# Ledger of designs, part 1: peptides against a protein of PDB entry 5X9X

All scores and structures are predictions.

Target 1, 41 residues: chain A of PDB entry 5X9X
Amino acid sequence: SSVSELEQRLRDVKNTNSRFRKALMEKENELQALIRKLGPE
Positions, changes and structure headers below are counted from each chain's first letter, unless a header gives other numbers.
Peptide ipSAE was made for these designs. It is ipSAE averaged over its two directions, with the distance scale d0 held at 1.0 Angstrom where the peptide's residues are scored. Compare it between designs on one protein only; published cut-offs may not apply.
The geometry check fails a fold that doesn't show the stated peptide or that is severely misdrawn somewhere.

## One batch from the design tools (peptide; aimed at target 1 L34)

Design b1_p8_7 (made by RFdiffusion4)
Pose (drawn by RFdiffusion4):
Structure b1_p8_7 (pose): chain A 41 residues (1-41), chain P 8 residues (1-8)
Amino acid sequence: as target 1 above (41 residues)
Amino acid sequence: KEEILEKI
């Protein structure tokens, strides 16, 4: 049904999007962590 | 804090 060339790239980009959606949420943690460091003086 | 704001 679907050609291997397409689905191989699809598996790749899906692994890419899942990893990026993980890294984006994490960077928010780093972001708030810095603001918790803006908390003091 | 200015250094932190640049990192952000």

Design b1_p8_7_s2 (made by RFdiffusion4, then SolubleMPNN; from b1_p8_7, 3 letters changed)
Fold by OpenDDE base, seed 4:
Structure b1_p8_7_s2 (fold): chain B 41 residues (1-41), chain A 8 residues (1-8)
Amino acid sequence: as target 1 above (41 residues)
Amino acid sequence: KEELLKQI
């Protein structure tokens, strides 16, 4: 049904958003590690 | 990684 499809799309968007949030956090941590390695030099 | 790239 159209409702079931919308519920599925909402689940897919939530799952995608969760994955992107995790990936962004990992990239932020990587960036911070690189900044720390760069140091004041 | 590849699966995440497919969603972009």
Scores: peptide ipSAE 0.048, ipTM 0.558, DockQ to the pose 0.042
OpenDDE base, seeds 1, 2, 3, 5: peptide ipSAE 0.028, 0.036, 0.041, 0.027; ipTM 0.590, 0.621, 0.636, 0.580; seed 1 fails the geometry check

Design b1_p8_8_s1 (made by RFdiffusion4, then SolubleMPNN; its pose is not in this set)
Fold by OpenDDE base, seed 1:
Structure b1_p8_8_s1 (fold): chain B 41 residues (1-41), chain A 8 residues (1-8)
Amino acid sequence: as target 1 above (41 residues)
Amino acid sequence: RLQKLLEE
């Protein structure tokens, strides 16, 4: 049904969104680690 | 039904 197809699209978008959030968090953590390594300069 | 789907 059209409803079932929309629900599947919603699941797919949620899964993609979760992956992007994980990737963003990893890059934010990497950025923070680099800032700490640079010190007060 | 929508809320349940958003909680998955």
Scores: peptide ipSAE 0.105, ipTM 0.740, DockQ to the pose 0.025
OpenDDE base, seeds 2, 3, 4, 5: peptide ipSAE 0.104, 0.105, 0.105, 0.029; ipTM 0.735, 0.738, 0.738, 0.624

## One batch from the design tools (peptide; made by RFdiffusion4, then SolubleMPNN; aimed at target 1 K37; its pose is not in this set)

Design b1_p10_6_s1
Fold by OpenDDE base, seed 4:
Structure b1_p10_6_s1 (fold): chain B 41 residues (1-41), chain A 10 residues (1-10)
Amino acid sequence: as target 1 above (41 residues)
Amino acid sequence: ELEEQLEKQR
């Protein structure tokens, strides 16, 4: 049904969003670690 | 991949 399809799409969007948020956090942490290594300290 | 996930949302 149209409702079941919308519910599935919403689940897939939420799953995708969660995965990309995690990936962004990991990349930000990696960048911060690299910035600290390359920094004047 | 991102493209495959976007395809599933269409």
Scores: peptide ipSAE 0.059, ipTM 0.615, DockQ to the pose 0.076
OpenDDE base, seeds 1, 2, 3, 5: peptide ipSAE 0.035, 0.036, 0.021, 0.022; ipTM 0.579, 0.568, 0.454, 0.375; seeds 3, 5 fail the geometry check

## One batch from the design tools (peptide; made by RFdiffusion4, then SolubleMPNN; aimed at target 1 F20 R21 L24; its pose is not in this set)

Design b2_p14_8_s1
Fold by OpenDDE base, seed 1:
Structure b2_p14_8_s1 (fold): chain B 41 residues (1-41), chain A 14 residues (1-14)
Amino acid sequence: as target 1 above (41 residues)
Amino acid sequence: DILKEIEELRQKLA
């Protein structure tokens, strides 16, 4: 149904959002490590 | 301060 489709899309968006947030955290950590090697912030 | 800028941006998206 249209309702079930919307519910599925909402779940997919939430899952994608969670994955992007995790990826951003990992990239932040990678960047921080590189900054430490370069010097002060 | 790059780390400061990163933290500010993360707070806006939280």
Scores: peptide ipSAE 0.027, ipTM 0.426, DockQ to the pose 0.229
OpenDDE base, seeds 2, 3, 4, 5: peptide ipSAE 0.024, 0.025, 0.026, 0.026; ipTM 0.427, 0.461, 0.461, 0.429

## One batch from the design tools (peptide; made by RFdiffusion4, then SolubleMPNN; aimed at target 1 R21 K27; its pose is not in this set)

Design b2_p16_8_s1
Fold by OpenDDE base, seed 5:
Structure b2_p16_8_s1 (fold): chain B 41 residues (1-41), chain A 16 residues (1-16)
Amino acid sequence: as target 1 above (41 residues)
Amino acid sequence: LEEENRRLQKELAELE
């Protein structure tokens, strides 16, 4: 049904959103580590 | 990321 399709798409979007948020957090941590390594501090 | 974006766009188009 249209409702079940919308629910499935919402689950897919939420799953993808969660993966992207995790990836962004990991990349931010990596960047901060590189900044500390290469920075003048 | 780009591959997943393309997949989501295809899925969205199927609902239209």
Scores: peptide ipSAE 0.053, ipTM 0.637, DockQ to the pose 0.085
OpenDDE base, seeds 1, 2, 3, 4: peptide ipSAE 0.047, 0.052, 0.035, 0.040; ipTM 0.630, 0.631, 0.595, 0.524

## One batch from the design tools (peptide; made by RFdiffusion4, then SolubleMPNN; aimed at target 1 L6 V13; its pose is not in this set)

Design b2_p17_8_s3
Fold by OpenDDE base, seed 2:
Structure b2_p17_8_s3 (fold): chain B 41 residues (1-41), chain A 17 residues (1-17)
Amino acid sequence: as target 1 above (41 residues)
Amino acid sequence: EEELKELEKKIEEQKKK
């Protein structure tokens, strides 16, 4: 049904957003590690 | 996040029909 298709699309968008959020968090953690390495201490 | 809100709105509208 049209409702079932919209619900599936909503699940797909939520999954995509979750993957992007995870990737951004991992990149932020990597950047912070590099910043600590390049710092004066 | 705006796309999620729009999809949720569309689902609710279709359930009322």
Scores: peptide ipSAE 0.062, ipTM 0.672, DockQ to the pose 0.625
OpenDDE base, seeds 1, 3, 4, 5: peptide ipSAE 0.050, 0.050, 0.034, 0.061; ipTM 0.457, 0.461, 0.300, 0.670; seed 4 fails the geometry check

## One batch from the design tools (peptide; made by RFdiffusion4; aimed at target 1 K27; failed a check: too like the target's own chain)

Design b2_p18_4
Pose (drawn by RFdiffusion4):
Parts: structure tokens; C-alpha cells; sequence
Structure b2_p18_4 (pose): chain A 41 residues (1-41), chain P 18 residues (1-18)
């Protein structure tokens, strides 16, 4: 049904998106962690 | 794009802390 060329790239970009959605939420943690460091003086 | 935006925000906060 679907050609291998398409689906291989699709598996790749899905692994890419899943990894990037993970990294994005992790960067928010780093972002709030810095603001917790803005907490002092 | 969203990760680059988050890196810009982190770098701005790092510069502010420095």
C-alpha cells in the first residue's frame, strides 16, 4: 500500500517529533530552573 | 522552531543572571 521510501522517512520524522516534543518540555524545566535562580537577590 | 525559541529564552535568562 505505502511505499517503503515514504514510511521509512515517516518513522524517522516520528522519532524526530517524539524526541523533539520531549526536549521541548525539558527546556521548559531548564527555563523555570533559571527563574528559580532569579528568585534570590 | 519551538526548540530554537526555547533556546533563545534560556540564553536571555542566562544573560540576565550574568
Amino acid sequence: as target 1 above (41 residues)
Amino acid sequence: KALMEKENELQALIRKLE

Design b2_p18_6
Pose (drawn by RFdiffusion4):
Structure b2_p18_6 (pose): chain A 41 residues (1-41), chain P 18 residues (1-18)
Amino acid sequence: as target 1 above (41 residues)
Amino acid sequence: ALMEKENELQALIRKLGP
């Protein structure tokens, strides 16, 4: 049905998106962590 | 969006620089 050339890139970009959606939510943690460091003086 | 969030994080680091 689907050619291997397409689906292999698809598996790649899905792994890419899932990893990037993870890293995006992690960067928000770092972002709030810095703001918790803006909490003091 | 990940690159934009990295820019926001670096902007906060620059504000903590002083």

## One batch from the design tools (peptide; made by RFdiffusion4, then SolubleMPNN; aimed at target 1 R9 L10 V13 T16; its pose is not in this set)

Design b2_p22_3_s2
Fold by OpenDDE base, seed 2:
Structure b2_p22_3_s2 (fold): chain B 41 residues (1-41), chain A 22 residues (1-22)
Amino acid sequence: as target 1 above (41 residues)
Amino acid sequence: SELEKAEQELSRLEKQIEEQKK
């Protein structure tokens, strides 16, 4: 049905969103690690 | 960003689902 198709698309978008959030977290962690290395400590 | 686009699509789809259920 139209509703079931939309719900499947919604799940796909949510999965994509979750992947992007994970990737952003990893990149942020990498950036912070580099900042710490560049700092005077 | 791609994340922003995904969030915009998410909002659109949720709205469409709500309308279809009426």
Scores: peptide ipSAE 0.055, ipTM 0.607, DockQ to the pose 0.716
OpenDDE base, seeds 1, 3, 4, 5: peptide ipSAE 0.033, 0.035, 0.055, 0.034; ipTM 0.485, 0.486, 0.607, 0.487

Design b2_p22_8_s3
Fold by OpenDDE base, seed 4:
Structure b2_p22_8_s3 (fold): chain B 41 residues (1-41), chain A 22 residues (1-22)
Amino acid sequence: as target 1 above (41 residues)
Amino acid sequence: MEELRQRVRDAQREIAELEAQM
């Protein structure tokens, strides 16, 4: 049904958004760790 | 030091690429 298709699309968007947010957080944490290792040098 | 600086640049590029895909 049209409602089921819209619900599926919404789930797909939410899942994609969650995956991207997680990937960004992990890369930002990696960046912070690298900056801490680099220090003021 | 240069290796760490390059890894920082690489991480910044990866973040920008991820943000562009959102």
Scores: peptide ipSAE 0.223, ipTM 0.806, DockQ to the pose 0.046
OpenDDE base, seeds 1, 2, 3, 5: peptide ipSAE 0.214, 0.203, 0.206, 0.219; ipTM 0.800, 0.795, 0.795, 0.803

## One batch from the design tools (peptide; aimed at target 1 K27 L34 K37; failed a check: too like the target's own chain)

Design b2_p23_2_s1 (made by RFdiffusion4, then SolubleMPNN; its pose is not in this set)
Amino acid sequence: SSRLRKALMEKENELQALIRKLG

Design b2_p23_3 (made by RFdiffusion4)
Pose (drawn by RFdiffusion4):
Structure b2_p23_3 (pose): chain A 41 residues (1-41), chain P 23 residues (1-23)
Amino acid sequence: as target 1 above (41 residues)
Amino acid sequence: SSRFRKALMEKENELQALIRKLG
């Protein structure tokens, strides 16, 4: 049905998107962690 | 994927701005 050339790139980009979605939520943690460090003086 | 990459670059800019502010 679907050519291997397409699906192999699709598996790649899906692994890419899932990893990027993860990293994006993690960077928010780093973002709030710095604001918790803006908490003091 | 390009949208996620852009969003990550934007988050890095925000983090670097806060690091500079704490410095």

Design b2_p23_3_s1 (made by RFdiffusion4, then SolubleMPNN; from b2_p23_3 with R3E F4L)
Amino acid sequence: SSELRKALMEKENELQALIRKLG

Design b2_p23_3_s2 (made by RFdiffusion4, then SolubleMPNN; from b2_p23_3 with F4L)
Amino acid sequence: SSRLRKALMEKENELQALIRKLG

Design b2_p23_4 (made by RFdiffusion4)
Pose (drawn by RFdiffusion4):
Structure b2_p23_4 (pose): chain A 41 residues (1-41), chain P 23 residues (1-23)
Amino acid sequence: as target 1 above (41 residues)
Amino acid sequence: SRFRKALMEKENELQALIRKLES
């Protein structure tokens, strides 16, 4: 049905999107962690 | 591509806060 060339790139970009979604939510943690460091003086 | 742009934007926000804490 679907050509291997397409699905191989698709598996790649899906692993890419899943990893990037994860990294994005992690960067928010770092963002709030810095603001917790803006908490003091 | 959208996730890559969103990560770049988030990295810029983190770097701006780091520069603010250093000042």

Design b2_p23_4_s2 (made by RFdiffusion4, then SolubleMPNN; from b2_p23_4 with R2E F3L E22G S23E)
Amino acid sequence: SELRKALMEKENELQALIRKLGE

Design b2_p23_5_s2 (made by RFdiffusion4, then SolubleMPNN; its pose is not in this set)
Amino acid sequence: RLRKELMEKENELQALIRKLGGL

Design b2_p23_6 (made by RFdiffusion4)
Pose (drawn by RFdiffusion4):
Structure b2_p23_6 (pose): chain A 41 residues (1-41), chain P 23 residues (1-23)
Amino acid sequence: as target 1 above (41 residues)
Amino acid sequence: NEASRLRKALMEKENELQALIRK
């Protein structure tokens, strides 16, 4: 049905998107962690 | 398209973290 060339790139990008969605949520943690460090003086 | 949007969003988050560190 679907050519291997397409699906191989698709598996790649899906692993890419899932990893990037993970990293994006983690960077928010770093973002709030710095603001917790803006908490003091 | 989605990978490009997520990559852009991660680059924006890195810029935002670096801006807070520079403060």

Design b2_p23_6_s2 (made by RFdiffusion4, then SolubleMPNN; from b2_p23_6 with A3V)
Amino acid sequence: NEVSRLRKALMEKENELQALIRK

Design b2_p23_8 (made by RFdiffusion4)
Pose (drawn by RFdiffusion4):
Structure b2_p23_8 (pose): chain A 41 residues (1-41), chain P 23 residues (1-23)
Amino acid sequence: as target 1 above (41 residues)
Amino acid sequence: SRFRKALMEKENELQALIRKLGP
């Protein structure tokens, strides 16, 4: 049905999007962690 | 592509806060 060339790139980009979605939520943790460091003086 | 852009934007926000804590 679907050509291997297409699906191989699709598996790749899905692994890419899943990893990037994860990294994005992690960077928010770092963002708030710095604001917790803005908490003091 | 949208997620890559969003990560670049988040790196800019983190670097801005790091520069703000620098002084």

Design b2_p23_8_s1 (made by RFdiffusion4, then SolubleMPNN; from b2_p23_8 with R2E F3L)
Amino acid sequence: SELRKALMEKENELQALIRKLGP

Design b2_p23_8_s3 (made by RFdiffusion4, then SolubleMPNN; from b2_p23_8 with F3L)
Amino acid sequence: SRLRKALMEKENELQALIRKLGP

Design b2_p23_8_s4 (made by RFdiffusion4, then SolubleMPNN; from b2_p23_8 with S1D R2E F3L)
Amino acid sequence: DELRKALMEKENELQALIRKLGP

## One batch from the design tools (peptide; aimed at target 1 L38)

Design b2_p25_2 (made by RFdiffusion4; failed a check: too like the target's own chain)
Pose (drawn by RFdiffusion4):
Structure b2_p25_2 (pose): chain A 41 residues (1-41), chain P 25 residues (1-25)
Amino acid sequence: as target 1 above (41 residues)
Amino acid sequence: DEASRLRKALMEKENELQALIRKLE
């Protein structure tokens, strides 16, 4: 049905998106962690 | 398309973290 060339790139980019969605939520943790450091003086 | 949007969003978040690090310094 679907050519291997397409699906191999699709598996790649899905692994890419899943990993990027993870990293993005994380970077928010680092963002709020710095603001917790803006908490003091 | 989705990977490009997520990559842009990560670069925006990295810039935002760097701005806050410079502010803390």

Design b2_p25_2_s4 (made by RFdiffusion4, then SolubleMPNN; from b2_p25_2 with A3V E25G; failed a check: too like the target's own chain)
Amino acid sequence: DEVSRLRKALMEKENELQALIRKLG

Design b2_p25_3_s3 (made by RFdiffusion4, then SolubleMPNN; failed a check: too like the target's own chain; its pose is not in this set)
Amino acid sequence: MKEEEERRKELEEKENELQALIGKL

Design b2_p25_3_s4 (made by RFdiffusion4, then SolubleMPNN; failed a check: too like the target's own chain; its pose is not in this set)
Amino acid sequence: EEEERRRKEELEKKENELQALIGKL

Design b2_p25_4_s3 (made by RFdiffusion4, then SolubleMPNN; its pose is not in this set)
Fold by OpenDDE base, seed 3:
Structure b2_p25_4_s3 (fold): chain B 41 residues (1-41), chain A 25 residues (1-25)
Amino acid sequence: as target 1 above (41 residues)
Amino acid sequence: SKLLEEIERLRKEMQELEKKIEENE
């Protein structure tokens, strides 16, 4: 049904966003690690 | 430097991810 399809699409979007947020967090952590390597030099 | 280039690459990738997340919300 239209409603069930919309609910499925919403779940898919949430799952996709969850993956993106995880990837973003990993890059944020990597970025911070690299920034720390810069030091005062 | 390679380090600065890597940092900039990550910044760009993060920006794209943030954009995609925002578009889905």
Scores: peptide ipSAE 0.561, ipTM 0.890, DockQ to the pose 0.808
OpenDDE base, seeds 1, 2, 4, 5: peptide ipSAE 0.558, 0.559, 0.560, 0.559; ipTM 0.889, 0.889, 0.890, 0.889

Design b2_p25_8_s1 (made by RFdiffusion4, then SolubleMPNN; failed a check: too like the target's own chain; its pose is not in this set)
Amino acid sequence: KEKEEKLRAIMEKENELQALIKELE

Design b2_p25_8_s2 (made by RFdiffusion4, then SolubleMPNN; failed a check: too like the target's own chain; its pose is not in this set)
Amino acid sequence: SEREELLRAIEEKENELQALIKELE

Design b2_p25_8_s4 (made by RFdiffusion4, then SolubleMPNN; failed a check: too like the target's own chain; its pose is not in this set)
Amino acid sequence: DEKEKLLEAIKKKIEELQALIKELE

## One batch from the design tools (peptide; made by RFdiffusion4, then SolubleMPNN; aimed at target 1 S1 L6 R9; its pose is not in this set)

Design b2_p26_1_s3
Fold by OpenDDE base, seed 3:
Structure b2_p26_1_s3 (fold): chain B 41 residues (1-41), chain A 26 residues (1-26)
Amino acid sequence: as target 1 above (41 residues)
Amino acid sequence: EEELRRAEQELSRLEEQIRRQRELAE
């Protein structure tokens, strides 16, 4: 059904969103590590 | 990140489409 197709697309978008959120979190962690490295210490 | 923003917008659009289709089926 049209609803079933939309639900499948919704799952695909949710998976993509999750992957991007994970990548952003990893980049934030890298940034924080660099901030600590370049910090006043 | 721009691609994340686009994915979130698409997610919202699809959720609304699903909601409307379910309401029309009632």
Scores: peptide ipSAE 0.086, ipTM 0.642, DockQ to the pose 0.730
OpenDDE base, seeds 1, 2, 4, 5: peptide ipSAE 0.086, 0.041, 0.040, 0.053; ipTM 0.646, 0.483, 0.483, 0.544

## One batch from the design tools (peptide; made by RFdiffusion4, then SolubleMPNN; aimed at target 1 K14 R21 L24; failed a check: too like the target's own chain; its pose is not in this set)

Design b2_p27_5_s1
Amino acid sequence: RDVENTNSRLRKALMEKENELQALIRK

## One batch from the design tools (peptide; aimed at target 1 F20; failed a check: too like the target's own chain)

Design b2_p29_2 (made by RFdiffusion4)
Pose (drawn by RFdiffusion4):
Structure b2_p29_2 (pose): chain A 41 residues (1-41), chain P 29 residues (1-29)
Amino acid sequence: as target 1 above (41 residues)
Amino acid sequence: RAEEEEAERLRKALREKENELQALIEKLE
């Protein structure tokens, strides 16, 4: 049905998007962590 | 196509978050 050339790139980019979605939510943690460090003086 | 466009949007969002973190690091310094 679907050619291997397409699906291989698709598996790649899905692994890419899943990893990027994860990294994006992690960077928010780092972002709030710095703001917790803006908490003091 | 849709998955490649989503990867581009996620890379852009990560670069935006990296810039925001760097700006806060420079502010704390």

Design b2_p29_5_s3 (made by RFdiffusion4, then SolubleMPNN; its pose is not in this set)
Amino acid sequence: LRDEENTNSRFRKALMEKENELQALIRKL

